# Designs tried in a protein design run: peptides against a protein of PDB entry 3T6J. Part 46

Target 1, 375 residues: chain A of PDB entry 3T6J
Amino acid sequence: PIVESYIGFIESYRDPFGSRGEFEGFVAVVNKAMSAKFERLVASAEQLLKELPWPPTFEKDKFLTPDFTSLDVLTFAGSGIPAGINIPNYDDLRQTEGFKNVSLGNVLAVAYATQREKLTFLEEDDKDLYILWKGPSFDVQVGLHELLGHGSGKLFVQDEKGAFNFDQETVINPETGEQIQSWYRSGETWDSKFSTIASSYEECRAESVGLYLCLHPQVLEIFGFEGADAEDVIYVNWLNMVRAGLLALEFYTPEAFNWRQAHMQARFVILRVLLEAGEGLVTITPTTGSDGRPDARVRLDRSKIRSVGKPALERFLRRLQVLKSTGDVAGGRALYEGYATVTDAPPECFLTLRDTVLLRKESRKLIVQPNTRLE
Target 2, 372 residues: chain A of PDB entry 3T6J as posed
Amino acid sequence: PIVESYIGFIESYRDPFGSRGEFEGFVAVVNKAMSAKFERLVASAEQLLKELPWPPTFEKDKFLTPDFTSLDVLTFAGSGIPAGINIPNYDDLRQTEGFKNVSLGNVLAVAYREKLTFLEEDDKDLYILWKGPSFDVQVGLHALLGHGSGKLFVQDEKGAFNFDQETVINPETGEQIQSWYRSGETWDSKFSTIASSYEECRAESVGLYLCLHPQVLEIFGFEGADAEDVIYVNWLNMVRAGLLALEFYTPEAFNWRQAHMQARFVILRVLLEAGEGLVTITPTTGSDGRPDARVRLDRSKIRSVGKPALERFLRRLQVLKSTGDVAGGRALYEGYATVTDAPPECFLTLRDTVLLRKESRKLIVQPNTRLE

## One batch from the design tools (peptide; made by RFdiffusion4, then SolubleMPNN)

Design b1_p11_2_s4 (from b1_p11_2, 3 letters changed)
Fold by OpenDDE base, seed 5:
Structure b1_p11_2_s4 (fold): chain B 375 residues (1-375), chain A 11 residues (1-11)
Amino acid sequence: as target 1 above (375 residues)
Amino acid sequence: MTGIAGDVYPV
């Protein structure tokens, strides 16, 4: 088998300032069959990047073909096991030197081991479909999230010599219609500027890229889905995200007004964006469970994904990217923290929903080291 | 960056 490993101070999710990496390590075996799908995705990446909702001037000047491999993890040492990884974490290096992607395939499989009877917050009619397509849809989401999420976008930089990596006279901010007013100076990084919101903001951008691009027929084709299956994969991917946004409330601490998990905060933000879109796209309904205790149902209208969801996500995703590219921390923070705010205001009453989420909380899954055998 | 956290509530 082909063995891959990494070790070091890599991910900064546990640093409140997003700067200090946690010491992590894994040993994994290459899954050749799944890697082939990601190789096809990589082969299409340059074209798919053009489908993202920002001008080419906000995208990398030159596409650097990354590696993308699906891995079956034998062991992982760290505070949490990811489903996917994009490294390095430095946007400047991603732009100039390239990056590597991995999908932790067997980690994804564990995440899907939910029994139907324990599946919370979905309508009964969605449960079977959700169970069926959760895995495949998540493979799509992870691939897009890592490769085209984290792997996309340009930071506008003025180097130590005063030179810009963009044409100040011709590049227009698509949100303002004006020339670029802000950028990263020498020594400034994404993490250093955006600090406390950097990790979650970037995860939100990457998740949004996944949702947005999964609507593209070429993406579904790459993963081997056509016709009704492709539509079901799309639906379940979006449904999973809005459900995850509700579940995310577990990771909010009202007393401290803070989030304890960057990805969950990101998913909540996306939920808020899609709720704001209105038009019946997403509905969260408080209910009473069979046990007589509070429950809730999340509904996603699949017929509204393209007509309502996509445009809303497009606008939001563009704003995320523009603010990131320009180093507009004030604008970025205002946007992101606005959607990340958890109140008990109607109609959603998120703090009340949080109580329901906590009430319905499942036990934390334990991932254990697998056994290996010689064939 | 580490991508999607594995601690997905039963997605």
Scores: peptide ipSAE 0.038, ipTM 0.770, DockQ to the pose 0.341; fails the geometry check
Fold by OpenDDE base, seed 4:
Structure b1_p11_2_s4 (fold): chain B 375 residues (1-375), chain A 11 residues (1-11)
Amino acid sequence: as target 1 above (375 residues)
Amino acid sequence: MTGIAGDVYPV
């Protein structure tokens, strides 16, 4: 078997300022069969990058073909087990040297184990479809999230010699219509500049890329989905995201006005964006469970994903990227924290919904690390 | 950068 490993101070999610890495490591075996889908995605990456909703001037100047593999994890040492990884965590290195993507295949498989009777916050009519397509839709989402999410976009930089990696005279900010007015200075990084919101903001961008690009027929074809199956995968992927945005409220601490999990905060932000789009795209309805206690239902109108959801996500995703590229911390923080704010204001009453989420919370799953042996 | 966290999905 092909063995892969990594170890070191890698992920900064546990640092309040997003800068200091947590010591982590894994040992895994390459799953060649599952990696084939991701290899096809890599082969289409250069074309798919052009489908992202920002000008080429905000994308990497040179496409560097990354590696993408599916891994069966034997051991993982860290505070949490991811479903996917994009490394290195340095945008400058991603732009100049390239990057690697991995999907933790057996971790994803654990997440697929869903019991219908325990599936919360979905309409009964959606449950069977959700159970059927949750796994496949996750494969699509993780692949896009890592490769074309974390692997996309350019940071505008002025180096130590005063040279810019963009043409100041010709590059226009698509949001303002003006020339670029801010950038990263020498020694500034994404994490150092955006600090407390950096991790969650980037996860939100990557998740948004996944939702946006999963609508593209070529993406679904790469993963082996066509016709009605492709549409079901799209629907379940979007449905899973809006549901996750509701579930995310578990990870908000009202007393501290903070989030305890970057990815869940990101998913809540996406939910807020899609709710703001209106037109009946997403609806969260408080209900009463069979036990007589509070419950809720999330509804996503399938017919409005492309007409309402896609344009809303396009605008939001473009704005995320532009603010990231230009190092506009003030604008980025205003945007992101605005959507990440949790209040009890009508019509959503998110703090009340949080109580419902906590009431319906399931026991935490335990992931047991496997063993391997020679036969 | 780590993508989707596996342990955050209840179902």
Scores: peptide ipSAE 0.051, ipTM 0.786, DockQ to the pose 0.383; fails the geometry check
Fold by OpenDDE base, seed 1:
Structure b1_p11_2_s4 (fold): chain B 375 residues (1-375), chain A 11 residues (1-11)
Amino acid sequence: as target 1 above (375 residues)
Amino acid sequence: MTGIAGDVYPV
């Protein structure tokens, strides 16, 4: 078997300021079959990057072909086990040297193992479809999230010599119609500027890229889906995201007005964006469970994903990228914190829904080191 | 960056 590993101060999710890395490490074995799908995605990456909703001037000047591998993890030492990884975390290195992507396939498999009777907040008619396509849709989402989410976009920089990595006279901000008015100065980074929102904001951008690009037929073809299956994978991917946005409320602490998990905050933000789109795209309905206690149902109108959902996500995703590229912390914070705010305002009454989420909470799954052998 | 956290994905 091909063995991969990494170790060091890598991820900064536990730092409130997004700067200091947690010491972590893993040992894993390459899953060759799943890696082949990601290799096809890499082969299409340069073309798919052009489908993202920002001008080429806001994308990397030169495409650097990354590696992408699916891994079955044997051991992971850290505070949490990710489903996917994109490294290095330094934007300058990503732009000049390239990056590597991995999917932790067996971690995803554990997440897929949900019993139907324990599946909360979905309509009964969606449960079987969700169970069937959750795994495949996650593979698509992780691939897009890592490769084309974290792997996309350009930061506008003025170096220590005063030179810009963009043409100040010709590059136009697509949101304002004006020339670029802000950028990263020498020594400034994404994390240093955006600080407390940097991690969650970037995860939100990456998740949004996944949802947006999964609508592209070429993506589904790469993963081996066509026709009705492709449409079901799309539907379940979007359904999973809106459900995740509701479940995210578990990780909000009302008394401190803060989020305890960056990815879950990101998923809540996406839910808010899709709810704001209106037109019956997403509906959250409080209900009463069979036990007589509060419950809820999330509904996603499949027929409105392309007509309502895609345009809403396109606009939001473009704004995320433009604000990131220009280093506009004030604008970025206003946008992101606005969607990340949790109140009890109608019609959603999210604080009340949080009580329902906590009431229906399932016990946390424990991931245990697998038993493996050489044959 | 670490991408999607597997242990916090909805079940």
Scores: peptide ipSAE 0.038, ipTM 0.777, DockQ to the pose 0.361; fails the geometry check
Fold by OpenDDE base, seed 3:
Structure b1_p11_2_s4 (fold): chain B 375 residues (1-375), chain A 11 residues (1-11)
Amino acid sequence: as target 1 above (375 residues)
Amino acid sequence: MTGIAGDVYPV
């Protein structure tokens, strides 16, 4: 077997300022069959990057082919276990030296072992489809999230010598129509500038890339989905995201106005964006469960994903990238915190929905170290 | 960066 591992101060999700890494380590075995799908995605990555909704001037100047491997985790030491990883955690190094991606395949498999009777907040007609395609759709989402989410976009930088990594005279901000007015100075990083919102904002960008690019036929083909299956994978991927946005309310603390999980905050933001798009794309309906207690249903109109959802996500994703590239912390914070705000305002009444989410909360799943052997 | 986090965490 091919064994991979890492260890050190790697992820900064537990640092309120996004700077100090938590000591983390894992040991895993390469899943060759699943890795082959991600290798095909890597082979198409340079072309797929051009499909992202920002000008080439906001993308990396040179595509650096990364590694992408699916891993079955034997042991993971840390406060949380991810579904995927993109390293190193330095945007400058990602731009100039490259990066590596991994998918933790057996973690995904465990996370989605949901019994139909315990599946909350979905319409009955969606449950069987959701169960069938949740795993495959999430493989697509993780692949896109890591490779083309975290692996995309350029930071505009002025170096210590005063030189820019972009042409100040010709590069235009697509949101304002003006020349670039802000950038990262020497010693400034994504985390140092965006601080308290940096991790969640970046996760939101990466998740949005996944949803946006999963609509591309070539992506589904790479993962082996065609025809009706491809459309079902797309639908379930988007449905999973809007459901996750509702579930995310568990990780909000109203008394502190604080989010306790960066990815769940990101998913809530995406839900808010898609709700704002309107036109019946996403509907959250409070209901009464069979037990007589509060419940809710999330509905996604499949026919409106491309016509309503995609344009809304495109505009939002472009704004995220432009604000990130230009180091516009004020604009970025205003945008992101606006969508991340949880109130009880109608029609959604998110604080009330949070009570419903907590009421319907399942027991926390536990991951234990597996036994493995050669046969 | 760590990618997508699920609802499963070490104890």
Scores: peptide ipSAE 0.037, ipTM 0.773, DockQ to the pose 0.571; fails the geometry check

Design b1_p11_3_s1 (from b1_p11_3, 3 letters changed)
Fold by OpenDDE base, seed 1:
Formats: structure tokens, sequence, C-alpha cells
Structure b1_p11_3_s1 (fold): chain B 375 residues (1-375), chain A 11 residues (1-11)
């Protein structure tokens, strides 16, 4: 078997400022079958990057072929087990040296083990479809999230010698129609500038890339889905995201006005974006459970994903990228924190929904380390 | 940190 491993101060999710890494490590075995799908995704990456909703001037100047491997984890030492990883966690290095992606396949498999009777916040008609396609849709989402989410976009930089990595005279900000007015100075990084929102903002960008690009037929084909199956995978992926946005409320602390989990905050933001799009795309309906206690249902109108959802996500995702590229912290914070705000304002009444989410919360699953031996 | 999807978010 092919063994992969890493160790060190890698992920900074436990740092409120998103800068200090937590010490972690893993040992894993390559899953060749799933890795082949990710290899096909890598082979299409350069072309798929062009499908992202920003000008080429906001994308990396030179495509660097990354590695992508599906791994079955044998051991993981850390505070949490990821489903996917994109490293290094430095945008400059990603742009100049390249990056590596991994999907932790057997970790994802654990996430797929959901009992129908315990599946919350979905309409009955969606539950079986969700159970069937949750795994496959998650594989697609993780692949896109890591490779084309974290692996995309350019930071505008002025180096220590005063040189710019972009043409100040010709590059236009697509949101303003004006020349670029802000950038990263020497020594400034994504994390140093965006600080408390950096991690969640970037996760939101990556998740949005996943939703956006999963609509591309080539992506579904790479993962082996065609026809009705492809459409179901798309639907379940989007459905999972809007459901996750509701579930995310568990990780909001009203008293402190803060989020305790970057990815969940990101998913809530996406939910807010899709709700704002309106036109019946997403509906969250408070209900009463069989126990007589509060419940809720999330509905996603499949027929409006492309007509309503995609354009809304396109505009939002472009906005995220432009603000990131230009180092516009004020604009970025205003945008992101605006969508990340949790109030009890109608019609959604998110604080009330949070109570429902907490009421319906299931016990956290325990992940057990596997044991593998050579025959 | 960036570049990671945690499985616990989907469990």
Amino acid sequence: as target 1 above (375 residues)
Amino acid sequence: SVGTVFAEDYL
C-alpha cells in the first residue's frame, strides 16, 4: 500500500485570529479507486478555474498542477478529523509553489452513516434521496472545495521592492469598474489582514466554489454521474448545504455574538445568500414534531437552483474573491459579517430556529481509529 | 485556518 503522512503545526481553526497552528498528524493509505476520480478532476482543473466568476486577472498567473489523493486514515492525532485538506495554508506558496489536496475517504464514510428516522429538518420526500446521495455529493463537494476552492484566486501584492504582481493601469475591479485601489503590502497575508473572519470567509469561498462548480456537467462526469443521477447529486449537494446552514446555528453563541466553528459559520452565510435570492429557492418552515415540540423543515426548489441559486451565488462568490484579492478588509468584513449576523428578525427568526436546532440536536458520533495489517 | 473540511461538521 501507498502510505501518506504529515505532522506539524498546520491548521489554525482553534486560533480566534486564524494564525496560530495546532499540532496534528496523520498516517493514511491511498485509496486508488477514489484517487483516480480526483486525478481526473486535477486534469480538468486548469479549465475549470476559468469557469469561476472572476476575471483572469484575479486568478493565478500560472497554473500549477496540484496533487490530489483520496486517503483512508489509519491514525489521526488532533482535535478534529478533517474530511479534506488543502496544504500549505499559505496563499503565496499555493500560488508560487503549488499545493496538495487530500480527501479522507473513510472519514467521509462515517459521516454518511445516517439513520432515516434521525435525519432532521428535511421533508419526508427528500430523506431517501438525501441518504442515497449524501456520500457521493459530499465527495464532489470536498473535491471542488479543496482543489478549486482553496486552490483558486490571486492576491494582489506589492513586494518589498515596490513591484506589483498586477498591472495597476489595466486591471479593473469588476465590482467597482475602477482600477485596483488596495492590495497586500510586503509582509501582509490573508490571515494577518482579515484576522477574525479569515478562516470562515475562506471556507465560505471554498464551499461556494463547490456549489457553483458542481453544476458543471464536466464535474459530475468526472465523478461518474450522468443523467438523472447527476441532477440528484447536484440537488442533494445544494440541499445538504442549506440544511447545514440551519444546523450551523448550534455553533453560534448569542451572548457573545460569535461563532465557534468556521465552516458552520460559512454554511450559514451561504444559506443567508440563498435565502436572500428569494423566489422560493429556499424555504425554512417551523413545524411541530410528533412529540409536540418545535421542529423545522428545509425545502430547496430543485427547479430554481440554476435560475435563481447559481446567479446569486455567482455574484456573492465574485464579491468574496474581489475583496480577498484586493485586501479590502473593510469591504470584506462588512459583506461577510452582514450575512453572518444572527437575529430573530422575521421572516426567518434565526434565534428561534436556533432553539429548535438545539432541541433536535443528535449526539456527536464517535470516530474510532481503524487497525490495518498486511496479508 | 483555511484548507480543511472537518468531518464533524457533517456528522
Scores: peptide ipSAE 0.050, ipTM 0.805, DockQ to the pose 0.681
Fold by OpenDDE base, seed 5:
Structure b1_p11_3_s1 (fold): chain B 375 residues (1-375), chain A 11 residues (1-11)
Amino acid sequence: as target 1 above (375 residues)
Amino acid sequence: SVGTVFAEDYL
């Protein structure tokens, strides 16, 4: 078998300032069969990058073909086990040296353990579909999230010699219509500038890329979905995201006005964006459960994903990228914190919904390492 | 700038 491992101070999720890595390591075996779909995704990556909602001037100058491998994890040492990984976590290195992606395939497979009777916040008519396509949609989302999410976008930089990596005279900010007015100076990084919101902001961008690009027919084709199945995968992927945005409230601490999970904060932000889009795209309805206690239902109108959801997400995602590229911390913080704010304001009453989420919270699931044998 | 998706969030 082909064995892969990594070890070191890698992920910074536990650093409040998003800079210091936590010690992490894994040992895994390459799953050649499952890697094929990601190889196809890599083969299409350069073209798919052009489908993202920002000008080419805000994308990498040169496409650097990354590795993307599906791994079956044997052991993982760290505070949290991921479904996918994109490394390095330094944007400058990603755009100048390249990057590597992995999908932890057997970890993703845990998603198939969903029990219908325990599935919260979904309409009954969505539950079976959700259970059926949750796993496959995760493969799509993780692949896009890592490769085309974290693997996309350009940082505008002025180096120590004063040279720019963009043409100041010709590059236009698509949001303002003006020339570029801010950039990263020598020694400035994504984390150093965006600090407390950097991790969650980037995860939000990556998740948004996944949702946005999963609508592209070529993506679904790469993953082997056609016709009605492809549409169902899209629907479930979006449905999972809006549901996750509701579930995310568990990780908000009202008393401290802070989030404890970067990915969950990101998903809540996306939920807020899609709710703001209106037009009946997303509806969260407080209900009463069979036990007489508070419950809730999330509805996503499938017919409005492309007409309402996509444009809303497009605008939001473009703003995220433009603010990131230009190092506009003030604008980025205003945008992101605005959507990340949790209040009890109507109509959503998110703090009240949080109580419902906590009430319906399931016990923590444990991931156990597998056994291996030679046959 | 952390490139990963935690599986626990999808369970």
Scores: peptide ipSAE 0.049, ipTM 0.797, DockQ to the pose 0.743
Fold by OpenDDE base, seed 2:
Parts: structure tokens; sequence; C-alpha cells
Structure b1_p11_3_s1 (fold): chain B 375 residues (1-375), chain A 11 residues (1-11)
């Protein structure tokens, strides 16, 4: 078998400033059969990047073909086991040298064993569909998140010699209609400038890319979905995201006004964006469970994903990218922290919903590391 | 720092 190893100070999620890496390591075996869909995605990546809602001037100057491999993990040492990885975590290197993507296939497979009776916050009519398509939708979301999420966008930089990596006279900010007025100076990075929001903000961008591009027929075709199946995968992917936004409240600490997980904060932000879109796209309804205690239901109107959801996400995602590219920390922080704020204001009453989420909380699954044998 | 989707978020 082809063995891959990975070790070092890599992920910075436990650093409040998003800079210092946590020691992490794994050993894995390449799954060639499961890698085929990601190879097809890579083959279409250059074209799919053009579908993202920002001008080419805000995208990488040159497409560098990345590696994307499905891995079966034998051992993983770290505080959390990922479903997907994009490395390096440095935007400048991603732009100039390229990047590598991996999907931890056997980790994803563990998520497929969902018990219907334990599935919280969904309408009964959605549960069977959710169970059926959760796995396949994860493959789509992870692939897009890593390859076209983290793998997309350009940072505007002025180097130590004063040279710009963009044409100051011709590049226009699509949000303002003006020339570019801010950028990264020499020595400034995404993490150094955006600091406390950098990790969660980037995860939010990547998740949003996944939701946005999963609507593209070519993406669904690459993953082997057509017709009604493709529409169901889209629906379940979006449904999973809005549900995750509700579940995310577990990881908010009201007393400290802080989030304990970057990805969950990101998913809550996306939920807020889609709720703000209105028009009945997303509805969260407090209910009473069979035990007489508080419960809730998340409803997503599939008929409004393209008409209401996509435009809302497009505008939001474009703003995320423009603010990131221009190094506009003030604007980026205002936007992101605005959506990440948790209050008990009606109609959502998120702090009350948080109590419901905590009440319905299940014990987290423990992942036990496998071994191999000769057959 | 930014390049992961944690499985725990989906489990």
Amino acid sequence: as target 1 above (375 residues)
Amino acid sequence: SVGTVFAEDYL
C-alpha cells in the first residue's frame, strides 16, 4: 500500500490568535478507489474557480494543480480528528507553490451510522432523506471545502521592495466600485492581521464555498449524482449546514462572549446569513418533546435554495473574500462578529435555543484507531 | 490553522 505520514505543528485552532500550531500527526494508507472522485474534482477545479462570486482579479493568478487523495487513517495524534485537510495553512504558499488536499475516508465513514430515533432538530419528513444522503453530501462538502474553499482567493500584497501583486490602476473593488485601498504589507499574513477571527472566518468562507458550488451541476456529476438524487444531495447538504448552525450553540459561552470551536462558529454565521435572507428559506421552531421538555425543529425550504439562499450566500461570500483580499480587518471583523453575535432577541431567541440544544445534547462519538492485517 | 474539516463536527 501507499503510506502517507503527517507530523508537526500544523493547525492553530487552539491558539486564540490563530498563529501557534498544535502538534499533530497521523499515518494513513491511500485509498485509490475512493480518490477517483477527488481526482475528477481536481481536473475541473480551474473551471469551477471561475464560478466563485468574485472577479478573476481576486482569484489566484495562476492555477496550480493540487494533489487530492482519500486516506484511510491508521493512527491520528491530536486534539481533534479531521474529515478533510488542506495544507499548507499559509495563503502566500497556496498562491505561489500550491497545496495538497486529503479526505480521511474511514473517518467520514464513521459518521454514516446515524440512528433515526436519536436524530435531533429535524422534521420527521426529512429524517430518512437526511440519513440516506448525509454521507454522500459530506463527500461533496468536504471536497469543495478543501479544494475550492481553502484553495481559492488571492491576497493583495505589497512586497518588501514595494511591488504589488496586482495592478493598482485597473483592479476594482466590486463592493465599493473603487480602486484597491488596502492590502497586506511585507510580513503581514492572514492570521497576523485578522488574529482572533482568522480561523473561524476562513472556515466560514470555505463552508460557504461548499454550499455555493454544490449547486453547480458539474460538481454533482463529478460525484456521481444526477436528477432527483443530485437535488436531494444539495438539499441535505444545505439542511445539514443550517442544522449544524443550531447545534453550534453548544460551543458558545455566553458569559465570556466567545466561541470554543472555529468551525461551529462558522456554521452559526452561515445560519444567520440564511435566516437574514428571509422569505421562508430557513425556519427554526421551538417545540415540546415527548418528554415534555423544550425541543426545536429546523426547516429548510428546498424550493428556495436557488432563488433565496444562493443570492444571499453569494453576496455574503463575495464580501468575505473582498475583505480578506484587501486585508480590511475593520470591515471583516465588523461583518463576521456581527453575524457571530449570539443574543436572545426575537424572533430566533438564540440563547433560549442554546438551552434547548444543551438539553438535547448527546455524548460525542469516540473514534477508536484501527489496525491492519493480511487476508 | 485553517485547512481542516473536523469529523467531530459532523458526528
Scores: peptide ipSAE 0.043, ipTM 0.783, DockQ to the pose 0.721
Fold by OpenDDE base, seed 3:
Structure b1_p11_3_s1 (fold): chain B 375 residues (1-375), chain A 11 residues (1-11)
Amino acid sequence: as target 1 above (375 residues)
Amino acid sequence: SVGTVFAEDYL
């Protein structure tokens, strides 16, 4: 077996400024069979990057072929077990030296353990489909999230010598139609500029990339889904995201006006974006459970994913990238914090929904380290 | 923090 491991200060989710890494480590075994799908995704990555909703000038100048491996984790030491990893976490290094992606396959496999009777906030008609395709759709989402989410986009930089990594005269901001007016100066980083929103903002971008690109036929083909199965995987992936956006409310602290989980905040933001799109794409309906207590249902109109959802996500994702590339912290904060705001304003009444989410909260699943043996 | 999806968010 091929064993992979890492150890050190890796992830900075516990740092409110997104900069200081938590010391962690893992030992894992390469899953060759599952890695093959991600290898195919890597083979298509350069082309798929062109499908992202920003000009090539906002993408890396040179494509650096990354590694992507599916790992079965045997041991993980840290505050949280990831489903996917993209390293290094430095944008400059990702752009100039490359990066590696991993999917913790046996961690993702836990998604297959969904119990129908405990599945909250979904319409009955969606539950069986959701259970069937949650795992496969999650594989797709994680692959896209890591490789093409975190692995995409360019930061505009002026180096210590005053040189720009972009042509100031010709590069146009697609949102403003004007020349680039802001960039990262020497010593400035994504984390240093966007600080408190950097982690969640980037996760939101990556999740959005996943949703956006999973609509591409080639992506589903790479993962072995065609026809009706491919459409179901797409639907469940989007459904899972909007459901996650509702579930995310658990991780909001109203008294402090802050979020405790970067990814959950990101998913809530995406939910808000898709709700804003309107046209019946996403509906959250408060209901009464069988116990007579508050409940809720999330509905995603499958027929409107491409017609309503995709354009909305496209515009939002482009804005995220443009603001990131240009180092426009003010604009980025305004955009992201706007969508991340949780109030009790109608029609959604998110603070009330939060109470419902907390009421329906399930016991947290425990991740138990496995063992392995020779057969 | 960039580059990681925590499984706890999906479990």
Scores: peptide ipSAE 0.049, ipTM 0.810, DockQ to the pose 0.677; fails the geometry check

